# Peptides against a protein of PDB entry 6UG1, part 122

Target 1, 304 residues: chain A of PDB entry 6UG1
Amino acid sequence: SNEERKRRKYFHMLYLVCLMVHGFIRNEWINSKRLSRKLSNLVPEKVFELLHPQKDEELPLRSTRKLLDGLKKCMELWQKHWKITKKYDNVGLYMRTWKEIEMSANNKRKFKTLKRSDFLRAVSKGHGDPDISVQGFVAMLRACNVNARLIMSCQPPDFTNMKIDTSLNGNNAYKDMVKYPIFWCEVWDKFSKKWITVDPVNLKTIEQVRLHSKLAPKGVACCERNMLRYVIAYDRKYGCRDVTRRYAQWMNSKVRKRRITKDDFGEKWFRKVITALHHRKRTKIDDYEDQYFFQRDESEGIPD
Target 2, 301 residues: chain A of PDB entry 6UG1 as posed
Amino acid sequence: SNEERKRRKYFHMLYLVCLMVHGFIRNEWINSKRLSRKLSNLVPEKVFELLHPQKDEELPLRSTRKLLDGLKKCMELWQKHWKITKKYDNEGLYMRTWKEIEMSANNKRKFKTLKRSDFLRAVSKGHGDPDISVQGFVAMLRACNVNARLIMSCQPPDFTNMKIDTSLNAYKDMVKYPIFWCEVWDKFSKKWITVDPVNLKTIEQVRLHSKLAPKGVACCERNMLRYVIAYDRKYGCRDVTRRYAQWMNSKVRKRRITKDDFGEKWFRKVITALHHRKRTKIDDYEDQYFFRRDESEGIPD

## One batch from the design tools (peptide; made by RFdiffusion4, then SolubleMPNN)

Design b2_p19_7_s4 (from b2_p19_7, 10 letters changed)
Fold by OpenDDE base, seed 1:
Structure b2_p19_7_s4 (fold): chain B 304 residues (1-304), chain A 19 residues (1-19)
Amino acid sequence: as target 1 above (304 residues)
Amino acid sequence: GYGELEAELAEKWRKLKEE
């Protein structure tokens, strides 16, 4: 019905706001001074120096290479710190079906909220789910004065799916769901004036995204619970930015059709949500990023 | 935590179905 379409759209919007607020809160928690002091001790001086290379005036690429090497070593150090990777409870923050949402609404399951203190303890001990691990890695980089962003791929239910039964065909193996991350890191490279993508936990990769990312879900089974639609960046100064354009190869032709921003109302609404979560002034870094997104939009073109 | 958010979302979804 038209009513069900409206309900799914509004619930998608509500769910998206809740996910984006969750990312914001986690971004605040990882700015903990107590956690920062503890995590800075994991990074030896030699690795800290690689994270903060001098500008090579002759070949700026040498400075970027040092930063990349420093980030690689930080990933290795993080793997040594992290003792226990817990499985997600149910599907974590991966996408739910409409049927699962309806069934959950009927089940008065008291879900336990992870408190800030429990989160900080989990990160400090190296015990938690992959999301906590990524968030802790961002905290470690921030403790080393690296301009690291927390990235969240928000997975609201698909409002474009109008099927009554949205049951997944078979037990989507937990392995297919977690093949691609929901949370990752970006690090600002001041030498190249680009964001470096870092997945410290899932794929354990560092990427300089050009046209596509390795973190973008591929294949039907993986995309059932992880659709690249809303990739939100949270910085150390409480900036909030939509960075979906970086990771979406086909933003205009494919991704936009699955977003609330497909129409003018949804675009204006989503901009209001971003603005409400963006607690800093614009910087030159934002200018370079917007220029990159513009170039990517021009290069993709408008789908005919 | 995810579960409280899910419970809140579930309650909001229920309210949206009753309208």
Scores: peptide ipSAE 0.019, ipTM 0.571, DockQ to the pose 0.828
Fold by OpenDDE base, seed 5:
Parts: structure tokens; sequence; C-alpha cells
Structure b2_p19_7_s4 (fold): chain B 304 residues (1-304), chain A 19 residues (1-19)
């Protein structure tokens, strides 16, 4: 019905805000001074120097290479620190079906919210789920004065799915769900004026995204619980930005149709949510990023 | 229904703002 469509759209919006605020709070927690002091000790001086190369005026690419080598070594150090990767309870922050949402509402399952103290302890010990691990990795880079962002791919229920029964066929293996991450890192390269993408936990990859990312879900089974729609970046100064354009190859033709921003009302609403979570002034880094997104929109073209 | 989950999410949101 038209009413059920409105209901699913509203619930999608509410769920999206809750996810975006969760990301904001986790971004605050990883700014803990106590955690920063502990995690800085994991990074030896030689690796710190690679993270902060001198500007090569002749060939800026040499400075970028040093930064990439430093990030690779940080990823290796993080793997040594992280002793226990816990499985997600149920589906974690991956996308739920409408049926799963309805059933969960009827079952008064106490959602065990992880407390700040428990999170900080988990990161310090190297014991937790993949999301906690990624968040801790961002904290370690920030402890080394690196301009690292926490990235969250928000997975609200699909309001474009109007099926009554949205149950996934039982064959959606946990392996397909976790094939691609929900949380990752971005690092600002001051030499190339670009964001570097870092997945320290899942794919264990570092990339400079041009047209597509390795972190973008591919294949039907992987996309059932992980739809690339709302990739939100949280920086060390409590900036909040929509960076979906970086990771979406087909933003205009495919991704936009599955976002609340497909219409003017949804665009205005989503902009208000971003603005409410954005707690810093604009910088030249934002200008370079917006220019990159503009060029990506022009290169994709307007879908016919 | 969705209304109970909305109430639960709203309560979680309040708790997250108070911490």
Amino acid sequence: as target 1 above (304 residues)
Amino acid sequence: GYGELEAELAEKWRKLKEE
C-alpha cells in the first residue's frame, strides 16, 4: 500500500539517524586521551617518521610513498596487537530485513549496548568484533597525529523493498555478509591532496580510490546485507561528511535510487542530519574533496 | 510492530545523549 511505503520510508530515516549517531559516538570514544597514550606506544619512531615524511618539492609522489609504507606497517602492527576477533552477534550493524525488524520488535531482546569503558578496554586488549578493531586502528593513527577518518557504511533497511516477506533465503552465509566491511579508515594525503582508503581488518588493503573501491560490495549475496548507500566520514575534529560518491561507481544511475536523497524532501532532510553532526569549520581539505566529487559526478554523467 | 522498535530506538538515542 501507499501507507506501508510511507511507513518504511519513515522507519528507514529513523534507523539511518540512529546509525549515523552511533558512528558519531564511536568517533568521540576513539578520541580518548587515555586510549591515545596507550596506542601511540604500539608505533615505533621509524614508523612515525614514515607517517610524517618531509615534503619532497621535486617529486611529491616520494612523500606519498613513504606515507603508504608507514600505513602498511601500521596495519601490520595492528594485526599483531589484535589477538581475538569476535564474530558479530547476529548480523551486527549489517542490513536487516523488514521481517527481522518486525520480529525483533516483538522480542524484547535487551540490546546490549557496549559501554565506553568496555569499548576502551576491548581496544586496549585487542579483543573485539571487526568494527571495534577498525575503530581502534583509527584511534592508533590519530594517536600518531595522522589525519585519519572513521568511515561507516550505514545499513538502514531498504525502503525500496516493498515485499511483505523480506526473509532472506537461509543460504546467506555469515561469510557472504562479512565479505565486505561496514567500518574502515581514510587518511589524508597532504602531498597528493587526496584521501587514502585503508581497510586494516577485513580485506587488509590500502588503496587510492579513483573510479571504484575494493571495499564496494559486489555480487547479489554480499549486497543483501551490505548495500553501499550512505558512506559517512567522521574526522578527528568531529567533522561529518557524506563520502558515498568516492565508493559508488554508479552513484547517479543506481545508488541514488536507493537513498532517501532521491527526492528534494529527502535531500533537504539528509543535509540537515549531516549539518547537525558536523561540529567543525570548513577547511581546504573539504574543498579538494568536493572538487573530486564534482569531477566524479561529471565523469559518470546524468543517467538518461 | 515498527512502533515498538521506534520507541526502543528513541530510548537508546536518549541514553546515548545522556552519556
Scores: peptide ipSAE 0.015, ipTM 0.621, DockQ to the pose 0.077
Fold by OpenDDE base, seed 3:
Structure b2_p19_7_s4 (fold): chain B 304 residues (1-304), chain A 19 residues (1-19)
Amino acid sequence: as target 1 above (304 residues)
Amino acid sequence: GYGELEAELAEKWRKLKEE
């Protein structure tokens, strides 16, 4: 019905804000001074120097290569620190079906919200789910004075799916779900004026995204619980930015149709949510990023 | 129904703001 369509749209909006606020709170927690002091001790001086290369005036690419090598070594150090990777309880922050949402309303499953103290302990010990591990990795890079962002792929229920029963029948449903991450890292490359994408936990990859990312879900089974729609970046200065354009090859033709921002009302609403979570002044880094997004929009073109 | 779920999400959001 038209009423059910409105209800699903409203619920999608509410769920999206809850996810974005969750990302904001986790980004505050990883700025803990106590955690920063502990995690800085994991990074030896030689690796710290690679993270902060001198500017090569002749070939800036040499400085970028040192930074990439430093980030690779940080991923290796992080794997040594992380002792226990817990499975997600149920589906974690992956996308739920409408049926699962309706059923969960009846089952008052107390989502045990992890307290700040328990989170800091989990990161410090190296015990937790993949999301906690990625968040801790961002904290370690920030402890080394690296401009690292926490990235969150927000997975609200699909308001464009009007099917009543989406029984995800599959023995490998969990494996397909966790094939691609929900959280990852971006690092600012001051030499190339670009964000470097880092997945330290799931795919264990570093990439400089041009047209497509390895982190973008591919295949029907993987997209059932992980749809690339809202990729939100949280920086160390409490900036909040929509970076979906980086990871979406087909933003205008495919991704926009699955977003609340497909209409003017949804665009204005979503901009208000971003503005409410953005607690810093604009910087020259934001100008370079917006220029990159503009070039990506021009390169995709307008869908016919 | 969705109303109970909205109330649950609103309460979770309130708790997340109070922490």
Scores: peptide ipSAE 0.014, ipTM 0.621, DockQ to the pose 0.078
Fold by OpenDDE base, seed 2:
Structure b2_p19_7_s4 (fold): chain B 304 residues (1-304), chain A 19 residues (1-19)
Amino acid sequence: as target 1 above (304 residues)
Amino acid sequence: GYGELEAELAEKWRKLKEE
């Protein structure tokens, strides 16, 4: 019905806000000064120097290569620190079906919200789920004065799915769900004026995304619970930015149709949500990023 | 139904607009 369509759209919007706020809160927690002091001690001086290379005036690419090597070594150090990777409870922050949401509402399942103190302890000990591990990795880079962002792929229920029963066939193995991350890191490269993508936990990859990312979900089974629609970046200064364009090959042709921003009302609403979560002034880094997104939109073109 | 969860989410959203 038209009513059910409206209801699913509304619930998608509310759920999206809650996910975006969850990302904001986790981004605040990883700015803990106590955690920062502990995590900085994990990074030897030689690795710190690689994270902060001098500008090579002859070949700026050499400085980027040093930064990439430093980030690789940080991933290795992080793997040594992280002792226990817990499985997600149920589906974690991966996408739920409409049926699962309805059943969850009926069962009064309180989301067990991890307390800030428990989170900080988990990161400090190296015990937790993959999301906590990624968030801790971002905290370690920030402790080393690296301009690292927490990235969250928000997975609200699909309001474009109007099926009555949206139950996934029980065959969606936990392995297929977790094949691609929900959280990852971006690091600002001041030499190339670009964001470097870092997945320290799941795929264990570092990439300089031009047109395609390895972190973009591929295949039907993986996309059932991980649909690339809302990739939100949280920086150390409480900036909040939609960076979906970086990771979406087909933003205009495919991804936009599954976003609330497909219409003017949804676009205006989503801008208000971003603005409410964006607690810093604009910087030249934002200008370079917006220019990159513009070039990506022009290069994709308007779908016929 | 979604109603209890919608109400909880709406209340969380309200609190976040007031901060």
Scores: peptide ipSAE 0.020, ipTM 0.621, DockQ to the pose 0.082

Design b2_p19_8_s1 (from b2_p19_8, 9 letters changed)
Fold by OpenDDE base, seed 3:
Structure b2_p19_8_s1 (fold): chain B 304 residues (1-304), chain A 19 residues (1-19)
Amino acid sequence: as target 1 above (304 residues)
Amino acid sequence: MYGDLEKKLNEEYRKLKEE
């Protein structure tokens, strides 16, 4: 019905705001001075120097290579720190079906909320789910004065799916779900004027995204609970930016159709949400990023 | 971990069904 379409759109918007606020709160928690002091001690001086290379004026690429090597070593150090990777409770922050949402509304399940103190303890001990681990890795890089962003792929229910029964059948549903991350890291490369993508936990990869990301979900089974639609970046200065364009190959042709921003009302609404979560002034880094997004939009073209 | 959010979402979803 038209009413069910309106309800699903409204609930998608509400769910999206709640996910984005969750990412904001986690970004505040990882800025903890107490946590920063503990995590800085995990990084040896030699690795710190690689994270902060001198500018090679002859070949700036040499400085980028040192930064990449420093980030690789930080991932290895983080794996040594992280002792216990817990499974997600149910589906974590992966996408729920409409049927699962309806069934959960009827079930008065006591959901356990993680307090700030418990989060800080989990990161400090190296015990938690993959999302806590990624968030802790971003905290470690920030403790080393690296300009690292927390990235969140927000997974609200698909308001474009009007099927009544969206039951996901399959024994491999959890494995397919966790194949791609929901949280990752970006690091600013001041030499190349680009963001470097870092997945320290799931794929354990570092990439300089041009057209395609390894973190973009591929295949039907993986996309059922992880649809690339809203990739939000949270920086150390409480900036909030939509970085979906980096990771979406087909932003205009495919991704936009599944976003609230497909219409002018949804675009204006989503811009208000981003603005409310963006607590810093614009910088030259934002200018370079917007220029990159513009070039990516021009290169994709308008879908026929 | 998302318990308060899921609770609020479930309450809002219920209200949207009762309307």
Scores: peptide ipSAE 0.029, ipTM 0.693, DockQ to the pose 0.803; fails the geometry check
Fold by OpenDDE base, seed 5:
Structure b2_p19_8_s1 (fold): chain B 304 residues (1-304), chain A 19 residues (1-19)
Amino acid sequence: as target 1 above (304 residues)
Amino acid sequence: MYGDLEKKLNEEYRKLKEE
């Protein structure tokens, strides 16, 4: 019905705000001074020096290479720190079906909430799910004075799916779900004026995204619970930015159709949500990023 | 955190069904 379409759109919006607020709160937690002091001790001086290379005036690329090597060594150090990777409870923050939401609403299950103290303990011990591990990695880089962002791929229920039964059938559903991350890291390269993408936990990769990312979900089964629609960046200064354009090859032709921002009302609403979560002034880094997004929009062209 | 958000979302989803 038209009413069910409106209801699903509204619930998608509500769910999206809750996810974005969750990312904001986790971004505050990883700024903990107590955690920072503990995690800085994991990084030897030689690795710290690689994270903060001098500017090579002749060849800035040499400085970028040192930073990339420092980030690689930080990933290796993080793997040594992390002792226990827990499976997600149910689907974690991956996308739920409308049927799963309905069934969950009817079940008076006591949901366990992870408190800030429990999160900080989990990161400090190296015991937790992949999301906690990525968030802890961002905290370690920030403890080393690296300009690292927490990235969250928000997975609200698909308001474009009007099927009554949206049950997912499949024995490999968990493996397909976790094939791609929903949390990762970005690091500012002051030499190239670009963000470097870092997945320290899932794919264990570092990339300089040009047109496509390895972190973008591919294949039907992987996309059932992980649709690239809302990639939100949270920086150390409580900035909040939509960075979906970096990771979406087909933003205009495919991704936009599945976002609330497909219409003017949804775009204005989503801009208000981003603005409410953005607690810093604009910087030259934002100008370079917006210029990159503009060039990516021009190069994709208008969808036929 | 997931659990409290999920509980709140489930409560809001129930209200939206009763309207």
Scores: peptide ipSAE 0.039, ipTM 0.724, DockQ to the pose 0.824
Fold by OpenDDE base, seed 1:
Structure b2_p19_8_s1 (fold): chain B 304 residues (1-304), chain A 19 residues (1-19)
Amino acid sequence: as target 1 above (304 residues)
Amino acid sequence: MYGDLEKKLNEEYRKLKEE
């Protein structure tokens, strides 16, 4: 019905705000001074120097290469620190079906809440789910004065799915769900004026995204619980930015149709949500990023 | 956090069905 379509759209919006606020709060927890002091001790001086290379005036690419090597070594150090990767409880922050949401609303389940103290302990011990691990990695880089962002791929239920029964066949294995991450890191390269993508936990990769990312879900089974629609960046200064354009090859032709921002009302609403979560002034880094997004929109073209 | 968020989302989903 039209009413069900409206209800699903509103619930998608509510769910999206809740996810974005969750990302914001996790980003605040990452900025813990106590955690920062502990995690800085994991990074040897030689690795710290690679994270902060001098500018090579002859060949700036040499400085970027040092930074990339430093980030690689940080990923290796993080793997040594992280002792236990727990499975998600149920589906974690991956996308739920409408049927799962309905069934969960009808069931009085006791939900366990991870407190700030429990998060800080989990990161310090290296015991937690992949999301906690990524968040801890971002905290470690921030402890080393690296301009690292927490990236969250927000997975609200698909309001464009109007199927009555949206049950996934039980064979959609946990493996397909977790094939691609929900959380990752970006690091600012001051030499190339670009964000470097870092997945320290899932794919264990460093990427300089050009046209597409390795972190973008591919294949039907993976996309059922992980649709690239809302990739939100949270920086150390409580900036909040939509960075979906970086990771979406087909932003205009495919991704936009699955976003609340497909219409003017949704665009204005989503901008208000971003603005409410963006607690810093604009910087030259934002200018370089917006220029990159503009160039990506021009290069994709208008979908035929 | 996940649990409290899910609880709140479930409560709001129920309200949206009763309206």
Scores: peptide ipSAE 0.034, ipTM 0.722, DockQ to the pose 0.804
Fold by OpenDDE base, seed 4:
Structure b2_p19_8_s1 (fold): chain B 304 residues (1-304), chain A 19 residues (1-19)
Amino acid sequence: as target 1 above (304 residues)
Amino acid sequence: MYGDLEKKLNEEYRKLKEE
């Protein structure tokens, strides 16, 4: 019905705001001074120096290579720190079906909430799910004065899916679900004036995204619970930015159709949500990023 | 881990069905 379409759109919007607020809160928690002092001790001086290379005036690419080597070593140090990767409770922050949402609404389940103290303890011990691990990695880089962003791929229920039964076959679903991350890191490269993508936990990769990312879900089974639609970046100064354009190869042709921003009302609404979560002034870094996104939109063109 | 968020979302989903 038209009413069910309206309800699903509204619930998608509500769910998206809640996910984006969750990302904001986690970004605040990883700015903990107590956590920062503990995590800075994991990074030797030689690795810190690689994270802060001098500008090579002859070849700026040499400075970028040092930063990349420093980030690789930080990823290795993080793997040594992290002792226990827990499975997600149910599906974590991966996308739920409409049937799962309905069944969960009818069940008075006791949901356990992770408190800030429990999060900080989990990161400090190296015990937690992959999301906590990535968030802790961003905290470690920030403790080393690296301009690292927490990236969150927000997975609200698909309001474009009007099927009544959206049951997923249970057994292979977890492996396919966790094949691609929901959280990762970006690091500002001041030499190339670009964001470097770092997945320290799932794919264990560092990439300089040009046209596509390795972190973008591929294949039907992986896309059932992880649809690239809302990739939100949270920086150390409480900036909030939509960075979906970096990771979406087909933003205009494919991704936009599955976003609330497909229409002018949704675009204006989503901009208000971003603005409410963006607690810093614009910087030259934002200008370089917007120029990159503009060039990517022009290069993709209008879908035929 | 996300229990309060899930609880709130479930409550709002229920309200949206009762309307």
Scores: peptide ipSAE 0.047, ipTM 0.731, DockQ to the pose 0.885

Design b2_p19_8_s2 (from b2_p19_8, 11 letters changed)
Fold by OpenDDE base, seed 2:
Structure b2_p19_8_s2 (fold): chain B 304 residues (1-304), chain A 19 residues (1-19)
Amino acid sequence: as target 1 above (304 residues)
Amino acid sequence: MIGELEEELNKKYRELLEK
């Protein structure tokens, strides 16, 4: 019905706000000064120097290569620090079906909310789920004065799915779900004026995204619980930006149709949510990023 | 913050249902 469509759209919007606020809170927690001091000790001086290369005036690419090598070594150091990767409880922050939502409304499951103190302890010990691990990695880079963003792929229920029963039956459902990350890192390369994508935990990859990312979910089974729609970046200065354009090859043709921003009302609403979570002034880094997104929109074109 | 956004959402949802 039209009513059910409206209900699903509303619930999608509410759920999206809750996810975006969760990302904001986690981004605040990883700015802990106590955690920063502890995590900086994991990075040897030689690795710190690679993270902060001098500008090569002859070939700026050499400086980018040093930064990439430093990030690789940081990823290796992080793997040594991380002792226990816990499985997600149920589906974690991956996308729920409408049926799962309806069933959960009937079951007052006491979601044991992880407290800030427990999070900081988990990161410090290297014990937690993959999301906590990624968040801790971003904290370590920030502790080394790297301009690292926490990236969150927000997975609200699909309001475009009007099926009544979406039972995800499958023995491999968990493996397919966790094939691609929900959280990752971006690092600002001041030499190339670009964001570097870092997945330290899941795919263990570093990439300079041009047209496509390895982190973008592919295949029907993986996309059931991880649909690229809302990739939100949280920086160390409490900036909040929609960076979906970086990771979406087909933003205009495919991704936009599954976003609340498909209509003017949704666009205006989503802009208000971003603005409410964006707690810093605009910088030249934002100008370079917006220029990159503009070029990506022009290069994709308008879908026929 | 969450509460204010929920209230704005609820207001807009009502406005969308009344249309």
Scores: peptide ipSAE 0.022, ipTM 0.589, DockQ to the pose 0.085
Fold by OpenDDE base, seed 5:
Structure b2_p19_8_s2 (fold): chain B 304 residues (1-304), chain A 19 residues (1-19)
Amino acid sequence: as target 1 above (304 residues)
Amino acid sequence: MIGELEEELNKKYRELLEK
C-alpha cells in the first residue's frame, strides 16, 4: 500500500539517523586521550617517521610511497595487537530485513549496549568484533597524529523493498554478510591531495580509489545485508561528510535510486542530518574532495 | 537547535538499543 511505503520510508530515515549518530559517538570514543596514549606505544619511531615523511619537492610520489609503507606496517602492528576477533551478535550493523525488524519489535531482546568504558577496554586488550577493531585502528593512527577518518557504511532497511516477507534463506548467509566491511579507515595524503582507503581488518588492503573500490560489495548474496548507499566519514575534528561517491561506481544510475536523497525532500532532509553531525569549519581538504566528487559525477554522466 | 536535536537523536538511539 501507499501507507506501507510511507511507513518504510519513515522507518528507514529514523534508522539511518540512529546509525549515523552511532558512528558519531564511536568517533568521539576513539578520540579518548587515555586510549591515544596507550595506542601510540604500539607504533615504533621508524614507523612513525614513515607516517610523517618529508615533502619530496622533486617527486611527491616518493612521500606518498613512504606514507603507504607506514600504513602497511601499522596494519601489521595492529594484527599483532588484536588477539580475539569476535563474531557479530546476530547481524551486527549489517542490513536487517523488514521481517527481522518486525519480529525484533515484538521480542524485547535486551540488546547489551556497549558502554564507552567497555569499548576502550576492548580496544586496549585487542578483544572485540571487527567494527571495534577498525575503530581501534583509526584511534591508533590518530594517536600518531595521522589525519585518519572513521568510515561507516550505514545499512538502514531497504525502503525500496516492498515485499511483505523479506526473509533471507541461505546456509552461507553469515559468510556472505561479512565478506565486505561496514567500517573502514581513510587517511589524508597531503602530497597527492587525496584520501587513501584502508581496510585493516577484513580485506587487509590499502587503496587509492580512482573509479572503484575493493570494499564495494559485489554479487547478490553479499548485497543482501550490505548495500552501498550511505558511506559516512567521521574525522578527528568531528567533521561528518557523505563520501558515498568515492565508493559508488554507479552513483547516478544505481545507488541514488536506493537512497532517501532520490527526491528533493530526501536530499534536503539528509543534508540537515549531515549538517547537524558536522562540527567543524570547512577546510582545503574538503575542497579537494568535493572537486574529486564533481569530476566523478561528470565522468559517470547522466544515466540514459 | 543542533544540541536539542542531538539529545533527541541520542535518546531515540538509546531507546532503539534498549529495545
Scores: peptide ipSAE 0.021, ipTM 0.625, DockQ to the pose 0.078
Fold by OpenDDE base, seed 1:
Structure b2_p19_8_s2 (fold): chain B 304 residues (1-304), chain A 19 residues (1-19)
Amino acid sequence: as target 1 above (304 residues)
Amino acid sequence: MIGELEEELNKKYRELLEK
């Protein structure tokens, strides 16, 4: 019905806000001074120096290469620190079906909320789910004075899916679900004026995204619970930015159709949500990023 | 938080369904 379509759209909006607020709060938690002091001790001086290379005036690319090597070593150090990767409870922050939402509304399941103290302990011990691990990695880089962002791929239920029965087949569902991350890291390269993408936990990869990312879900089965629609960046200064354009090859032709921002009302609403979560002034880094997004929009073109 | 937020969302969702 038209009513069910409206209901799903509104629920998608509410769910999206809640996910974005969750990302904001996790970003606050990883700024813990107590955690920072502990995690800085994981990074040897030689690795710290690689994270903070001098500018090579002859070949700035040499400085970027040092930073990339430093990030690689940090990823290796993080793997040594992380002792236990827990499976997600149920689907974690991956996309739920409408049927699962309805069933959850009927079942008064007491969701165990992870407290800030428990999170900080989990990161400090190296025990937790992949999301906690990524968040802890961002905290470690921030402890080393690296301009690292927490990235969250927000997975609200698909309001464009009007099927009543959205039951997913169970057996391979978890493997396909976790094939691509929900959380990752970005690091500012001051030499190239670009964000470097770092997945320390899932794919264990570092990339400089040009047209497409390795972190973008591919294949029907993987996209059932992980649709790239809302990739939100949370920085150390409580900035909040939509960085979906970086990871979406087909933003205009495909991704936009699955976003609340497909219409003017949704665009204005989503901008208000971003503004409410953005607690810093604009910087030159934002200018470089917006220029990059503009170039990506021009290069994709308008969908026919 | 996510669980409480999911519970609040589920509550608001029920309240939206009862209207």
Scores: peptide ipSAE 0.022, ipTM 0.606, DockQ to the pose 0.591; fails the geometry check
Fold by OpenDDE base, seed 3:
Structure b2_p19_8_s2 (fold): chain B 304 residues (1-304), chain A 19 residues (1-19)
Amino acid sequence: as target 1 above (304 residues)
Amino acid sequence: MIGELEEELNKKYRELLEK
């Protein structure tokens, strides 16, 4: 019905804001000075120097290569620190079906909301789910004075799916769900003037994204609970930015149709949400990023 | 204002996750 379509759109909007606020709160928690002091001790001086290379005036690419090597070593150090990777409770922050949302409304599963103190302890001990691990990795890089962002792929229910029963095929559902991450890291490369993508936990990869990312879900089964629609970046200065354009190959032709921003009302609403979560002034880094997004939009074109 | 909205949204988020 038209009413059910409106209901699903409203619920999608509410769920999206809740996820974005969750990302904001986790980004605040990883700025803990106490945690920063502990995590800085995990990074040897030689690795710190690689994270902060001198500018090579002859070949700036040499400086980028040192930074990439430093980030690789940080991923290896993080794997040594992380002792226990817990499975997600149910589906974690992956996408729920409409049926699962309706059923959960009847079964008040007390999600034990992780308290700030418990989160800081989990990161410090190296015990937790993959999301906590990624968030801790971002905290470690920030402790080393690296301009690292927490990235969150927000998974609200699909308001464009009007099917009543989306029975997900049960047996491999968890494995396919966790094949791609929900949280990852971006690091600013001041030499190339680009964001470097880092997945320290799931795919254990470092990318300089051009047209596509390995972190973008591929295949029907993986996209059932992980649909790339809202990739939000949270920086150390409480900046909040939509970076979906980096990871979406087909932003205009495919991704936009699944976003609330497909219409003017949804675009204005979503801009208000971003503005409310963006607590810093604009910088030259934002200018370079917006220029990159513009070039990506021009290169994709407008679908006929 | 933003803090109150964050608290309301966190309350609604908890209610949405607890549902």
Scores: peptide ipSAE 0.024, ipTM 0.632, DockQ to the pose 0.097; fails the geometry check

